Peptides against a protein of PDB entry 6NYY. Designs and how they scored, part 100

Target 1, 212 residues: chain A of PDB entry 6NYY
Amino acid sequence: KHFEQAIERVIGGLEKKTQVLQPEEKKTVAYHEAGHAVAGWYLEHADPLLKVSIIPRGKGLGYAQYLPKEQYLYTKEQLLDRMCMTLGGRVSEEIFFGRITTGAQDDLRKVTQSAYAQIVQFGMNEKVGQISFDLPRQGDMVLEKPYSEATARLIDDEVRILINDAYKRTVALLTEKKADVEKVALLLLEKEVLDKNDMVELLGPRPFAEKS
Target 2, 212 residues: chain A of PDB entry 6NYY as posed
Amino acid sequence: KHFEQAIERVIGGLEKKTQVLQPEEKKTVAYHQAGHAVAGWYLEHADPLLKVSIIPRGKGLGYAQYLPKEQYLYTKEQLLDRMCMTLGGRVSEEIFFGRITTGAQDDLRKVTQSAYAQIVQFGMNEKVGQISFDLPRQGDMVLEKPYSEATARLIDDEVRILINDAYKRTVALLTEKKADVEKVALLLLEKEVLDKNDMVELLGPRPFAEKS

## One batch from the design tools (peptide; made by RFdiffusion4, then SolubleMPNN)

Design b2_p20_4_s1 (from b2_p20_4, 9 letters changed)
Fold by OpenDDE base, seed 4:
Structure b2_p20_4_s1 (fold): chain B 212 residues (1-212), chain A 20 residues (1-20)
Amino acid sequence: as target 1 above (212 residues)
Amino acid sequence: MTTSEPDVEEFEKLSSLLDV
């Protein structure tokens, strides 16, 4: 209990007891976080779900906490599944509400950064090729892009393709698992916090071994 | 899910990166 609370404080910050969400907003958060949780559950290369919460903390209205693997090397497949998991909230909102909210902004930022890193830093795109350029850091002099405008356009196109592929994969998954997303969301609205055991009781055991 | 605090600075940076 105390250790879990300490980890939650480090990841999510202090509970904002003063943030009373309207019932409809709380419902949106529950389905958003259920989307993350279910995507992470059924994606092989996603990190195992540890906890999912709709209790507001810091800047977050809800969160899914995962057990990070001590990995120093990531495959393209692992990065894709992580992107899909990160898109799970947005996709859940679209599937259940037919609308999108600003609540996915941080998720989209993470997905965008990952996509650019894969293509521009890790050389994981066949069209762009085996290139690695440093992305400008905040405060670095705007050094001239080490590539042509034609290459810039190609990068932007391939980033969009990669994100769209991750998005489509997530839509397919959460559409197939729509009933599971609903179950998780409803239980979140009741309990506000779910752990791995709650997920196992609700969905059955995660179909992938934790030790990959 | 995060709160809608528009970070204008991050938006401007992202817009500059995307040439949009």
Scores: peptide ipSAE 0.113, ipTM 0.657, DockQ to the pose 0.290
Fold by OpenDDE base, seed 3:
Structure b2_p20_4_s1 (fold): chain B 212 residues (1-212), chain A 20 residues (1-20)
Amino acid sequence: as target 1 above (212 residues)
Amino acid sequence: MTTSEPDVEEFEKLSSLLDV
């Protein structure tokens, strides 16, 4: 109890008891977070879900908490599944509401950063090839790009392709699991917070063995 | 999901980062 509350304070910040979401906004948040949760549940290389909440905390209207694996090496497949999980909120909004909100901004930023890192830092793109460049840090003067404008355009195109592929994969998954996303969203609207046990009761056991 | 007030200043910073 006390230890879990301490971890929740460190990760989520103080509950903003003062931010009353309108019912429609709360519904949007519930389906968004359900999208993340369900994507993470059914993607093999996604981190296991610990908790999902629609209680506003700090700048977040809702969050999904995962148990990070202590890993220092990531495969291309792992990075793709992580991108899909991160897109799960936006995709859920599209599937259920036929509209998108600004609530996915941080998710899109993370996906964009991951895509660029895969292509220009990790050499994971066949067209761009086995290259590794340091991305400018926030606040560093953008030194002259160590590559041509043609290479810059190629990188941008391949980033868009990678993100679009992850998006399409997520759409396919959450369309297949649409009923599960709805179950999670509805239960979130009732309980505001779900844990792993709630997810197991609702969806059955996660189909991937947790590497203990 | 995060609150995004359209922070014009943050967008200008991001646009300046993308225009580099």
Scores: peptide ipSAE 0.123, ipTM 0.638, DockQ to the pose 0.216
Fold by OpenDDE base, seed 1:
Structure b2_p20_4_s1 (fold): chain B 212 residues (1-212), chain A 20 residues (1-20)
Amino acid sequence: as target 1 above (212 residues)
Amino acid sequence: MTTSEPDVEEFEKLSSLLDV
Protein backbone atom coordinates (compact mmCIF):
# COMPACT_ATOMS: atom_id res chain seq x y z
CA LYS B 1 0.00 0.00 0.00
CA HIS B 2 2.48 2.73 1.03
CA PHE B 3 4.98 1.66 -1.61
CA GLU B 4 2.31 1.62 -4.32
CA GLN B 5 1.14 5.06 -3.23
CA ALA B 6 4.70 6.33 -3.36
CA ILE B 7 5.13 4.96 -6.88
CA GLU B 8 1.78 6.46 -7.85
CA ARG B 9 2.96 9.83 -6.57
CA VAL B 10 6.16 9.58 -8.57
CA ILE B 11 4.42 8.48 -11.77
CA GLY B 12 1.19 10.44 -11.60
CA GLY B 13 1.92 13.24 -9.19
CA LEU B 14 -0.69 14.46 -6.74
CA GLU B 15 -4.29 13.79 -7.62
CA LYS B 16 -5.76 17.02 -8.88
CA LYS B 17 -9.21 16.46 -7.42
CA THR B 18 -10.04 19.92 -8.75
CA GLN B 19 -9.60 19.07 -12.42
CA VAL B 20 -13.11 18.25 -13.57
CA LEU B 21 -13.03 16.69 -17.00
CA GLN B 22 -16.04 17.06 -19.22
CA PRO B 23 -17.89 13.78 -19.72
CA GLU B 24 -16.68 13.53 -23.32
CA GLU B 25 -13.08 14.15 -22.29
CA LYS B 26 -13.39 11.58 -19.52
CA LYS B 27 -14.74 9.11 -22.08
CA THR B 28 -11.78 9.85 -24.36
CA VAL B 29 -9.37 9.27 -21.47
CA ALA B 30 -11.10 6.01 -20.54
CA TYR B 31 -10.81 4.61 -24.07
CA HIS B 32 -7.24 5.89 -24.37
CA GLU B 33 -6.14 4.19 -21.15
CA ALA B 34 -8.12 1.08 -22.06
CA GLY B 35 -6.12 0.95 -25.29
CA HIS B 36 -2.87 0.95 -23.33
CA ALA B 37 -4.18 -1.64 -20.89
CA VAL B 38 -5.49 -4.06 -23.52
CA ALA B 39 -2.42 -3.70 -25.72
CA GLY B 40 -0.24 -4.45 -22.71
CA TRP B 41 -2.45 -7.43 -21.82
CA TYR B 42 -2.16 -9.13 -25.22
CA LEU B 43 1.46 -8.28 -26.08
CA GLU B 44 3.87 -10.96 -24.90
CA HIS B 45 6.79 -8.67 -24.21
CA ALA B 46 4.82 -5.82 -22.66
CA ASP B 47 5.29 -5.11 -18.98
CA PRO B 48 2.53 -6.53 -16.76
CA LEU B 49 -0.26 -4.07 -16.00
CA LEU B 50 -0.55 -3.18 -12.32
CA LYS B 51 -3.07 -0.38 -12.44
CA VAL B 52 -4.97 1.78 -14.88
CA SER B 53 -6.60 5.04 -13.82
CA ILE B 54 -8.61 7.84 -15.36
CA ILE B 55 -8.28 10.05 -12.29
CA PRO B 56 -6.35 13.17 -13.31
CA ARG B 57 -2.96 13.55 -11.62
CA GLY B 58 -0.58 16.42 -12.23
CA LYS B 59 -0.39 16.83 -16.01
CA GLY B 60 -1.83 13.36 -16.60
CA LEU B 61 -5.51 12.85 -17.35
CA GLY B 62 -5.08 9.13 -16.91
CA TYR B 63 -2.30 6.59 -16.65
CA ALA B 64 -1.45 2.95 -16.87
CA GLN B 65 1.07 1.66 -14.36
CA TYR B 66 3.13 -1.36 -15.20
CA LEU B 67 5.49 -3.49 -13.19
CA PRO B 68 8.85 -2.72 -14.73
CA LYS B 69 11.04 -5.72 -15.20
CA GLU B 70 14.50 -5.31 -13.80
CA GLN B 71 15.91 -5.89 -17.25
CA TYR B 72 19.18 -4.55 -18.60
CA LEU B 73 18.99 -6.08 -22.09
CA TYR B 74 16.10 -5.58 -24.47
CA THR B 75 15.40 -7.44 -27.68
CA LYS B 76 14.03 -5.78 -30.80
CA GLU B 77 10.78 -7.70 -30.23
CA GLN B 78 10.50 -6.41 -26.68
CA LEU B 79 11.06 -2.85 -27.83
CA LEU B 80 8.44 -3.27 -30.55
CA ASP B 81 5.81 -4.57 -28.11
CA ARG B 82 6.65 -1.70 -25.78
CA MET B 83 6.12 0.73 -28.66
CA CYS B 84 2.80 -0.93 -29.50
CA MET B 85 1.64 -0.69 -25.89
CA THR B 86 2.65 2.98 -25.86
CA LEU B 87 0.67 3.58 -29.06
CA GLY B 88 -2.37 1.76 -27.62
CA GLY B 89 -3.99 4.96 -26.39
CA ARG B 90 -3.74 6.79 -29.72
CA VAL B 91 -4.93 3.75 -31.62
CA SER B 92 -7.90 3.28 -29.31
CA GLU B 93 -8.94 6.89 -29.88
CA GLU B 94 -8.77 6.36 -33.64
CA ILE B 95 -10.73 3.09 -33.56
CA PHE B 96 -13.52 4.33 -31.29
CA PHE B 97 -13.80 8.03 -32.12
CA GLY B 98 -12.39 8.34 -35.65
CA ARG B 99 -10.35 11.28 -34.35
CA ILE B 100 -7.09 11.80 -32.52
CA THR B 101 -6.34 14.15 -29.64
CA THR B 102 -3.27 15.88 -28.23
CA GLY B 103 -3.43 13.48 -25.27
CA ALA B 104 -0.99 11.09 -26.94
CA GLN B 105 1.87 13.62 -27.18
CA ASP B 106 3.96 12.05 -24.42
CA ASP B 107 3.31 8.59 -25.82
CA LEU B 108 4.42 9.70 -29.28
CA ARG B 109 7.50 11.32 -27.78
CA LYS B 110 8.42 8.04 -26.08
CA VAL B 111 7.78 6.04 -29.24
CA THR B 112 9.84 8.48 -31.30
CA GLN B 113 12.71 8.35 -28.82
CA SER B 114 12.61 4.55 -28.76
CA ALA B 115 12.58 4.34 -32.56
CA TYR B 116 15.57 6.65 -32.92
CA ALA B 117 17.43 4.80 -30.18
CA GLN B 118 16.82 1.46 -31.89
CA ILE B 119 18.15 2.76 -35.19
CA VAL B 120 21.03 5.03 -34.19
CA GLN B 121 22.12 3.68 -30.78
CA PHE B 122 21.36 -0.03 -30.83
CA GLY B 123 22.08 -0.79 -34.50
CA MET B 124 18.75 -2.61 -34.87
CA ASN B 125 18.00 -1.42 -38.42
CA GLU B 126 19.41 -3.35 -41.38
CA LYS B 127 19.52 -0.37 -43.78
CA VAL B 128 21.23 2.01 -41.37
CA GLY B 129 23.41 -0.84 -40.11
CA GLN B 130 25.51 -1.55 -37.06
CA ILE B 131 26.07 2.03 -35.96
CA SER B 132 25.86 3.66 -32.55
CA PHE B 133 26.04 7.35 -31.76
CA ASP B 134 24.60 9.56 -29.07
CA LEU B 135 21.43 11.46 -29.76
CA PRO B 136 21.81 15.19 -29.25
CA ARG B 137 20.76 16.17 -25.76
CA GLN B 138 18.96 19.37 -25.00
CA GLY B 139 21.67 21.99 -24.48
CA ASP B 140 24.47 20.18 -26.25
CA MET B 141 26.08 22.24 -28.95
CA VAL B 142 24.81 20.86 -32.21
CA LEU B 143 28.05 19.20 -33.11
CA GLU B 144 28.31 18.33 -36.75
CA LYS B 145 26.47 15.08 -37.26
CA PRO B 146 29.02 12.30 -37.70
CA TYR B 147 27.00 11.24 -40.77
CA SER B 148 25.91 12.77 -44.06
CA GLU B 149 22.57 14.39 -44.84
CA ALA B 150 21.79 11.32 -46.92
CA THR B 151 22.27 9.18 -43.81
CA ALA B 152 20.11 11.60 -41.82
CA ARG B 153 17.31 11.16 -44.36
CA LEU B 154 17.72 7.40 -44.25
CA ILE B 155 17.48 7.44 -40.45
CA ASP B 156 14.34 9.58 -40.58
CA ASP B 157 12.75 7.29 -43.17
CA GLU B 158 13.55 4.16 -41.18
CA VAL B 159 12.23 5.75 -37.97
CA ARG B 160 8.94 6.44 -39.74
CA ILE B 161 8.81 2.89 -41.06
CA LEU B 162 9.43 1.45 -37.59
CA ILE B 163 6.79 3.65 -35.96
CA ASN B 164 4.30 2.90 -38.73
CA ASP B 165 4.91 -0.82 -38.33
CA ALA B 166 4.31 -0.55 -34.59
CA TYR B 167 1.21 1.53 -35.27
CA LYS B 168 -0.20 -0.99 -37.77
CA ARG B 169 0.51 -3.85 -35.38
CA THR B 170 -1.33 -1.97 -32.62
CA VAL B 171 -4.27 -1.20 -34.92
CA ALA B 172 -4.55 -4.86 -35.86
CA LEU B 173 -4.39 -5.97 -32.23
CA LEU B 174 -6.87 -3.47 -30.82
CA THR B 175 -9.23 -4.00 -33.75
CA GLU B 176 -9.23 -7.72 -32.98
CA LYS B 177 -9.67 -6.93 -29.27
CA LYS B 178 -12.08 -4.03 -29.83
CA ALA B 179 -14.75 -5.52 -27.56
CA ASP B 180 -12.17 -5.96 -24.79
CA VAL B 181 -11.06 -2.32 -25.11
CA GLU B 182 -14.68 -1.25 -24.80
CA LYS B 183 -15.24 -3.45 -21.73
CA VAL B 184 -12.18 -1.97 -20.03
CA ALA B 185 -13.16 1.58 -20.98
CA LEU B 186 -16.70 1.15 -19.66
CA LEU B 187 -15.45 -0.35 -16.41
CA LEU B 188 -12.96 2.52 -16.08
CA LEU B 189 -15.81 4.99 -16.46
CA GLU B 190 -17.56 3.21 -13.60
CA LYS B 191 -14.66 2.51 -11.22
CA GLU B 192 -12.13 5.15 -12.39
CA VAL B 193 -9.32 2.79 -11.30
CA LEU B 194 -8.72 -0.82 -12.29
CA ASP B 195 -6.13 -3.26 -11.04
CA LYS B 196 -4.83 -6.55 -12.40
CA ASN B 197 -7.66 -8.48 -10.73
CA ASP B 198 -10.30 -6.35 -12.43
CA MET B 199 -8.59 -7.06 -15.75
CA VAL B 200 -8.54 -10.80 -15.06
CA GLU B 201 -12.24 -10.75 -14.18
CA LEU B 202 -13.04 -8.80 -17.32
CA LEU B 203 -10.72 -10.36 -19.91
CA GLY B 204 -9.65 -13.61 -18.31
CA PRO B 205 -6.10 -14.47 -17.34
CA ARG B 206 -3.34 -12.80 -19.29
CA PRO B 207 -2.39 -15.22 -22.07
CA PHE B 208 1.31 -14.94 -21.25
CA ALA B 209 2.81 -16.48 -18.17
CA GLU B 210 4.42 -13.84 -16.02
CA LYS B 211 8.07 -14.64 -16.46
CA SER B 212 9.15 -14.48 -12.90
CA MET A 1 -2.79 10.55 -21.50
CA THR A 2 -1.52 14.03 -20.69
CA THR A 3 -2.72 17.57 -21.04
CA SER A 4 -0.68 18.90 -23.90
CA GLU A 5 -0.44 22.55 -24.59
CA PRO A 6 1.15 22.97 -27.97
CA ASP A 7 4.71 23.77 -26.99
CA VAL A 8 5.70 24.85 -30.48
CA GLU A 9 8.93 26.27 -29.11
CA GLU A 10 10.13 23.00 -27.66
CA PHE A 11 9.36 21.22 -30.90
CA GLU A 12 11.21 23.85 -32.90
CA LYS A 13 14.19 23.43 -30.60
CA LEU A 14 14.06 19.67 -30.96
CA SER A 15 13.59 19.88 -34.73
CA SER A 16 16.50 22.29 -34.99
CA LEU A 17 18.60 19.89 -32.94
CA LEU A 18 17.57 16.94 -35.08
CA ASP A 19 17.76 18.92 -38.34
CA VAL A 20 14.38 17.46 -39.15
Scores: peptide ipSAE 0.116, ipTM 0.654, DockQ to the pose 0.244
Fold by OpenDDE base, seed 2:
Structure b2_p20_4_s1 (fold): chain B 212 residues (1-212), chain A 20 residues (1-20)
Amino acid sequence: as target 1 above (212 residues)
Amino acid sequence: MTTSEPDVEEFEKLSSLLDV
């Protein structure tokens, strides 16, 4: 209990009991978080879901908590599945509401950063090639890019392609699992917080063995 | 999901990163 609450405070911040969401906003949050949860459940290389909540905390309206593995090396496939999981909220909103909200901003930021890192830092793109450049940090003087404007355009194009591929993959997955997303969202609206056991009861065992 | 007030400052920072 106390340890879980401490982790929840680190991940979600302090519970904002004063933030009353409108019922429609709460519904949007529930389906958004259900999208993350279900994407993470059915993606092989996604981290296992520990908890999903629609209780507003800190700057978050809801969150999904995953068990981070002590992992120092990431494959391209792992990074893709992580991107898909991160897009799960946005995709769920699109599938269920036919509209998108601003609530995915942090998710899109993470996806964007991951895509650039894959292409520019990790050399994971065949067109860009085996290159590794430091991404400008916030507040770093814009050092001259160690590559041409043509390479910059190529990077931007390949980043967009990678994100779009992750998005399409997530759309396909959550469309296939649409009923599961709805089940999770509805249960979130009832319980506000779900754990791994709730997910197992609702969806069955996760298809992928947790590498302990 | 986060509360996103359109932070004009973050958009300007992002625009500045894209303009570079």
Scores: peptide ipSAE 0.122, ipTM 0.646, DockQ to the pose 0.241

Design b2_p20_4_s2 (from b2_p20_4, 9 letters changed)
Fold by OpenDDE base, seed 4:
Structure b2_p20_4_s2 (fold): chain B 212 residues (1-212), chain A 20 residues (1-20)
Amino acid sequence: as target 1 above (212 residues)
Amino acid sequence: MTESEPDEEEFEKLYSLIDP
């Protein structure tokens, strides 16, 4: 309670109502954020949801805020669930509207970066193998890729496969939980901001024990 | 005990960015 209120005060103070969304846009954002929230709720290795909001903040039209796990090591399964959570917004839009928007651009970027890192940095792909190459950092000299063009093509293919698998997993999950996504979206449209307690009231307790 | 303001940087935020 006190911690949530403190977070709300800090976040609420930064909520610049900079953009007035049209009702249809606000609806799209609500279902998008509900997709993230519900995916995060039902994915074991997702971070616990703290807050979900459809109040525009900075460049974002909505957001879900999660409590980061105090972990330095991530498994392939954990990274997959995080990818699925990140895809939750886009998948929700597809399920409910049959269309995709530009609202998922940052999510897709994050998913793409994660997939690439899993394959070329963490050696998590069996076809590419146990390789670890540094990704060019922004501002680093364009170092030539330390792998062949054949390996580059393989990496590209396996990145797409990984993202598509995460996407399909998210579609399956949010299709199963479609009613929950709708409940969250409708409540978001009413309250504009939901906390963990709102989610527990709406969906029941998160099915995974929070690692305290 | 200065309640360390939860560093906004510590939270993973998923933002819906519609502005291209």
Scores: peptide ipSAE 0.042, ipTM 0.600, DockQ to the pose 0.040
Fold by OpenDDE base, seed 3:
Structure b2_p20_4_s2 (fold): chain B 212 residues (1-212), chain A 20 residues (1-20)
Amino acid sequence: as target 1 above (212 residues)
Amino acid sequence: MTESEPDEEEFEKLYSLIDP
């Protein structure tokens, strides 16, 4: 109880009571967050969902909290499932509304960063090969790339392929689980906040055993 | 061994999904 409340305070910031979302925006947020929640529920290597909320907090219009595993090493499969979970919001918006919003900007940034890291830092792409280069940090002068323009183009192409593959995987998953996304979204619109127990009641137990 | 403060990076892994 006290620890969860402390985490909620650190994560949630002060509930800015002032941002009243319009009903249509609130609906969009609910389906967006439901997309993340359901993707995370049915992806083996996704972090377990703790809480999902459509109450605006800080800079977010909604959020999902996951219990991150203390992991120092990630497999390619784990990174892919994490990318899919991160794309879950955008994919849900596309499936249910046939439109995309700006709400996925940070998700797309995270996915893009992960894809580049996999290819140029972790050597996880067969075409690019076993390379590891430091990605320029935000604000670092783009120093001379240690690779040719041809390699740069190859990297950009392979990043796009990886993101598109993750996107397609997420579309397939959330299309299969469309009814579950809708159930979660509707319950979010009713309760504004769902916990793990609400998700278990709604969807059943997560199909992947929590590695204790 | 002093429990190093969890780096801000670990807490940011909380998917604030929709940052406007």
Scores: peptide ipSAE 0.026, ipTM 0.570, DockQ to the pose 0.038; fails the geometry check
Fold by OpenDDE base, seed 2:
Structure b2_p20_4_s2 (fold): chain B 212 residues (1-212), chain A 20 residues (1-20)
Amino acid sequence: as target 1 above (212 residues)
Amino acid sequence: MTESEPDEEEFEKLYSLIDP
């Protein structure tokens, strides 16, 4: 109760001028957010969903809130599931509308950053090998890459492979769970905000034990 | 126990407006 209220206050305080979305845009957002929510629900290593909303806040048209895991170490599998969850919105749009929107820009940025980090910082790619380099920050002078152009091309190729694999995995999942995505999206259009209990009522208990 | 303010990290914007 108190924690939920604190979350609502923090979330409510960031309610800048609610952009009134057109009904079709609101529908797109609902299916987008439903894609994230359902992907997160059925991916073992995804963070547990606390709340999903299609009420615009600041620059976001929709959002999901997840229970933070006090986790310092991530496996490749965990990072993949996180990537899939992050792609869930885009994939949902593709499955339901046969089109993609610009709404997934931040998601794609996050996925791209994660993929590069996995390959060049965490050494999680066998072809690139056990390397760890700092990724240039946006705006930092691109210091000379500590690797050859051939390695750079290999990195870029393996990043694309990783993202594409995550994308395909997400497509497979959300295609299998298409009816669940629709249920969540329709309920979002009705309630605008769903919590974990709403998700349990719609989808049943999350198939993975929440790490308490 | 000071209820740690939910870190901004708990809120993921999953659908963003592109500033024109």
Scores: peptide ipSAE 0.025, ipTM 0.590, DockQ to the pose 0.043
Fold by OpenDDE base, seed 1:
Structure b2_p20_4_s2 (fold): chain B 212 residues (1-212), chain A 20 residues (1-20)
Amino acid sequence: as target 1 above (212 residues)
Amino acid sequence: MTESEPDEEEFEKLYSLIDP
């Protein structure tokens, strides 16, 4: 209880009871968070869902909380599934509404950062090769890139390819699981908060054994 | 999902990465 509340405070901030979402906005948030939840449920290397909420907290209109694994080494496949889970909200909006909102900005930022890190820090791209550079931090003067403009263009192209591949994978998954996304979204609109048990009741057991 | 003020410049860059 206290530890979960502490983690919730760190991740979500204080519940702002003052943000009254319009019904259509609340619906969008519900389907967005359902997309994250369902993607995380059916992706092997995604972190297990602990909680999903459409109660606004801080700047967040909704959130999904996952149990981080004590994992220090990630495979390319694991990072891809994490990217897909992170894209789940945006993809759900596209599938259900045929429109995208600004609500996925932070997710897209995370996906973008992950893609760049995979390519330029972890050497996970065959075309770019076994290179590792520090990503410029926000506010660092754009120091001369340690690579050519041709390499910069290649990096940007490969980042786009990686994100698009993750997006397509997420679209395929959530299209297959469209009914499950809808079930989760509808239950979110009713309960506002779902836990792992609600997800098990709704979707059945997660198809991946919890690596104990 | 977060409430984001449209930073048009960052938004265009993010869209350019996802939209072919």
Scores: peptide ipSAE 0.026, ipTM 0.587, DockQ to the pose 0.617

Design b2_p20_4_s3 (from b2_p20_4, 10 letters changed)
Fold by OpenDDE base, seed 2:
Structure b2_p20_4_s3 (fold): chain B 212 residues (1-212), chain A 20 residues (1-20)
Amino acid sequence: as target 1 above (212 residues)
Amino acid sequence: MYASEPDEEEFKKLYSLIDP
């Protein structure tokens, strides 16, 4: 209990118990987080889900917590699955509500950052090639890009393609698993917090062996 | 994560990178 609370505080910050969401907002959050949870459940290279919550914490109205893998090396496939998992919330909202909310902002930021890193830092794009450049940090003086404007455009195009591919993959997955997303979302609305055992009860055992 | 304090303009910009 105390250890879990400590981890939750590190990930989500302090619970905002005073922030009462409207029922429709709470529903949106539940389906959003269910999207993350279900995407993570059915993606081979996603991290195992530990907890999913629709209790507001810090700057988040809901969150999915995953068991961090002590992994230093990531494949392109692993990064793609992580992107898909990160898009799961937004995709769930689209599937169930047909609308876009600002709640996915941080997820989209993470996906965008990951896509750029894959292309310009890790050399994971064949068109851009085996290049590795440091991405400017937010607030750093935009140092002159070490590549041409043509390369910059190519990078931007390939980033968009990568994100779109991840998005389409996530749409396909969560459309197939739509009933599972709904089960998780409905149970979230009831319990507000789900753990791995709740997910197993709802969805069955995760199809992929957890790396011990 | 569902963000509680979204910047709508930033969100729109980021979302524009996803062309369904």
Scores: peptide ipSAE 0.204, ipTM 0.680, DockQ to the pose 0.898
Fold by OpenDDE base, seed 3:
Structure b2_p20_4_s3 (fold): chain B 212 residues (1-212), chain A 20 residues (1-20)
Amino acid sequence: as target 1 above (212 residues)
Amino acid sequence: MYASEPDEEEFKKLYSLIDP
């Protein structure tokens, strides 16, 4: 109990009990978070889901909490599944509402950062090649890029391709699992918070063995 | 995460990378 509450405070901040979402907005948040939850459930290399909530906390109106694996090395496949999980909210909104909301901004930022890192830091793109350089941090003056403008354009193109591939993969997955996304979203609207046990009851056990 | 206080300009920029 105390440990779980401490983790919840670190990840979600304090509950904003004063922020009353309109029913339509609450529905949007529920389907968004259900998208994250279901994508994470059915992607092999996604972190195990611990909790999903549509109670506003800190900077978010909803969140999905995962148990991160203590790993220092990531494969390209693992990073792709993480990108897909991160896109799950936006993709769910597209599938169910056919509209885009600003709620996915943080997710899109994370996906964009991951894609650039894969290409320019980890050398994971064959067209760009085995290059590694530091990405400018937020607030750093973009110093002279150690590559040509042609290479910059190539990087930008390959980033877009990678993100689009992750997006398409997520669309395919959540379209296949559309009924599961809806089940999770509806249950979220009833309970506001779901844990791993609720997800197991609703969807069955996660199809991937939890590596202890 | 569903963001409560989005930067619209940043969102539009980032979205354009995914769904041009």
Scores: peptide ipSAE 0.196, ipTM 0.665, DockQ to the pose 0.825
Fold by OpenDDE base, seed 4:
Structure b2_p20_4_s3 (fold): chain B 212 residues (1-212), chain A 20 residues (1-20)
Amino acid sequence: as target 1 above (212 residues)
Amino acid sequence: MYASEPDEEEFKKLYSLIDP
């Protein structure tokens, strides 16, 4: 309990018990978090889901917690699945509501950061090539780009392509699993918090062996 | 995560990277 609460505080901040969401907003949050949960469930290289919650906290109205892998090296495939999982909330909103909300901002930021890192730090893009440049840290002014404006445009284009590919992959996945997203969302609206066991009960065992 | 305090301008900028 205390340890879980501490982790929850680190991830989501303090629980805002006083925030009463309107039913429609709570529904949006539930489907958003269900999108993350289901995407993570059916993506091989996604982190295993530990908890999904629609209880508002300091950082957000809902969140999904995953068991972090003690992993220092990531493959391109692993990063793609992580991007897809991160897009799961936004994609769920699109599938179920046909609208864009500001709730996905942090997810989009994470996806954008990952895409840039893959292309300009990890050399994972064939068109840009085997380059590695330090990305500015959050708050660092990029004083000088170590590449031409043509390369900058290429990077921007390839970032969009990568994000769009991840988005399309996520759309395909969550469209296929639409009924599962709805099951999770509906149960979230009832219980507000789901754990791994709830997910197993709803969806069956995760199709990927947890790398022990 | 569903963000509670979004910056609309930042969101629009980030979303523009995703071509639906």
Scores: peptide ipSAE 0.202, ipTM 0.673, DockQ to the pose 0.891
Fold by OpenDDE base, seed 5:
Structure b2_p20_4_s3 (fold): chain B 212 residues (1-212), chain A 20 residues (1-20)
Amino acid sequence: as target 1 above (212 residues)
Amino acid sequence: MYASEPDEEEFKKLYSLIDP
């Protein structure tokens, strides 16, 4: 109990019980979080879902919690699935509402950071090659780039390609699973919080073996 | 996560990388 509450606090912050969402905003949050949950459910290398909530906490109006794998090494395929899971909220909003909200900003930041890291830190892009540079930290003055302006342009282009590929993959997945996203979103609007057991009842067992 | 305090300028910048 105390340990789970501590993890929830680190991920979502303190519950803002005083923040009353408008019904339409609460609906948007429910479909956004359902997109994350369903994408994570059907992507092999995504972390297993523990909880999904539309109760506002900290700076978030909703969140999905995952069981972190004790994994220190990631493949390119694993990083792609994690990007797709992170895009699941934004993609769900597009599929169901045909509009973009600002709610996905933190997800887009994470995806952008992951894409740059894959290309310039992990050497995972064939066009850029087997290179590894330190990424500027948020707030650090980028003094001197260790590469040419031509290389900088190539990196930017390949980052966009990688993010777009992840986005298209997520659109394809959540379009195929659109009915499942709807089921999760509707149940979220009723219960406000879903756990793994609720997801199993709605979607069936996760198709990938959980590494115990 | 659905963010409650978005920076619109930063959001537009990041979104342009996904759907230019």
Scores: peptide ipSAE 0.202, ipTM 0.675, DockQ to the pose 0.818

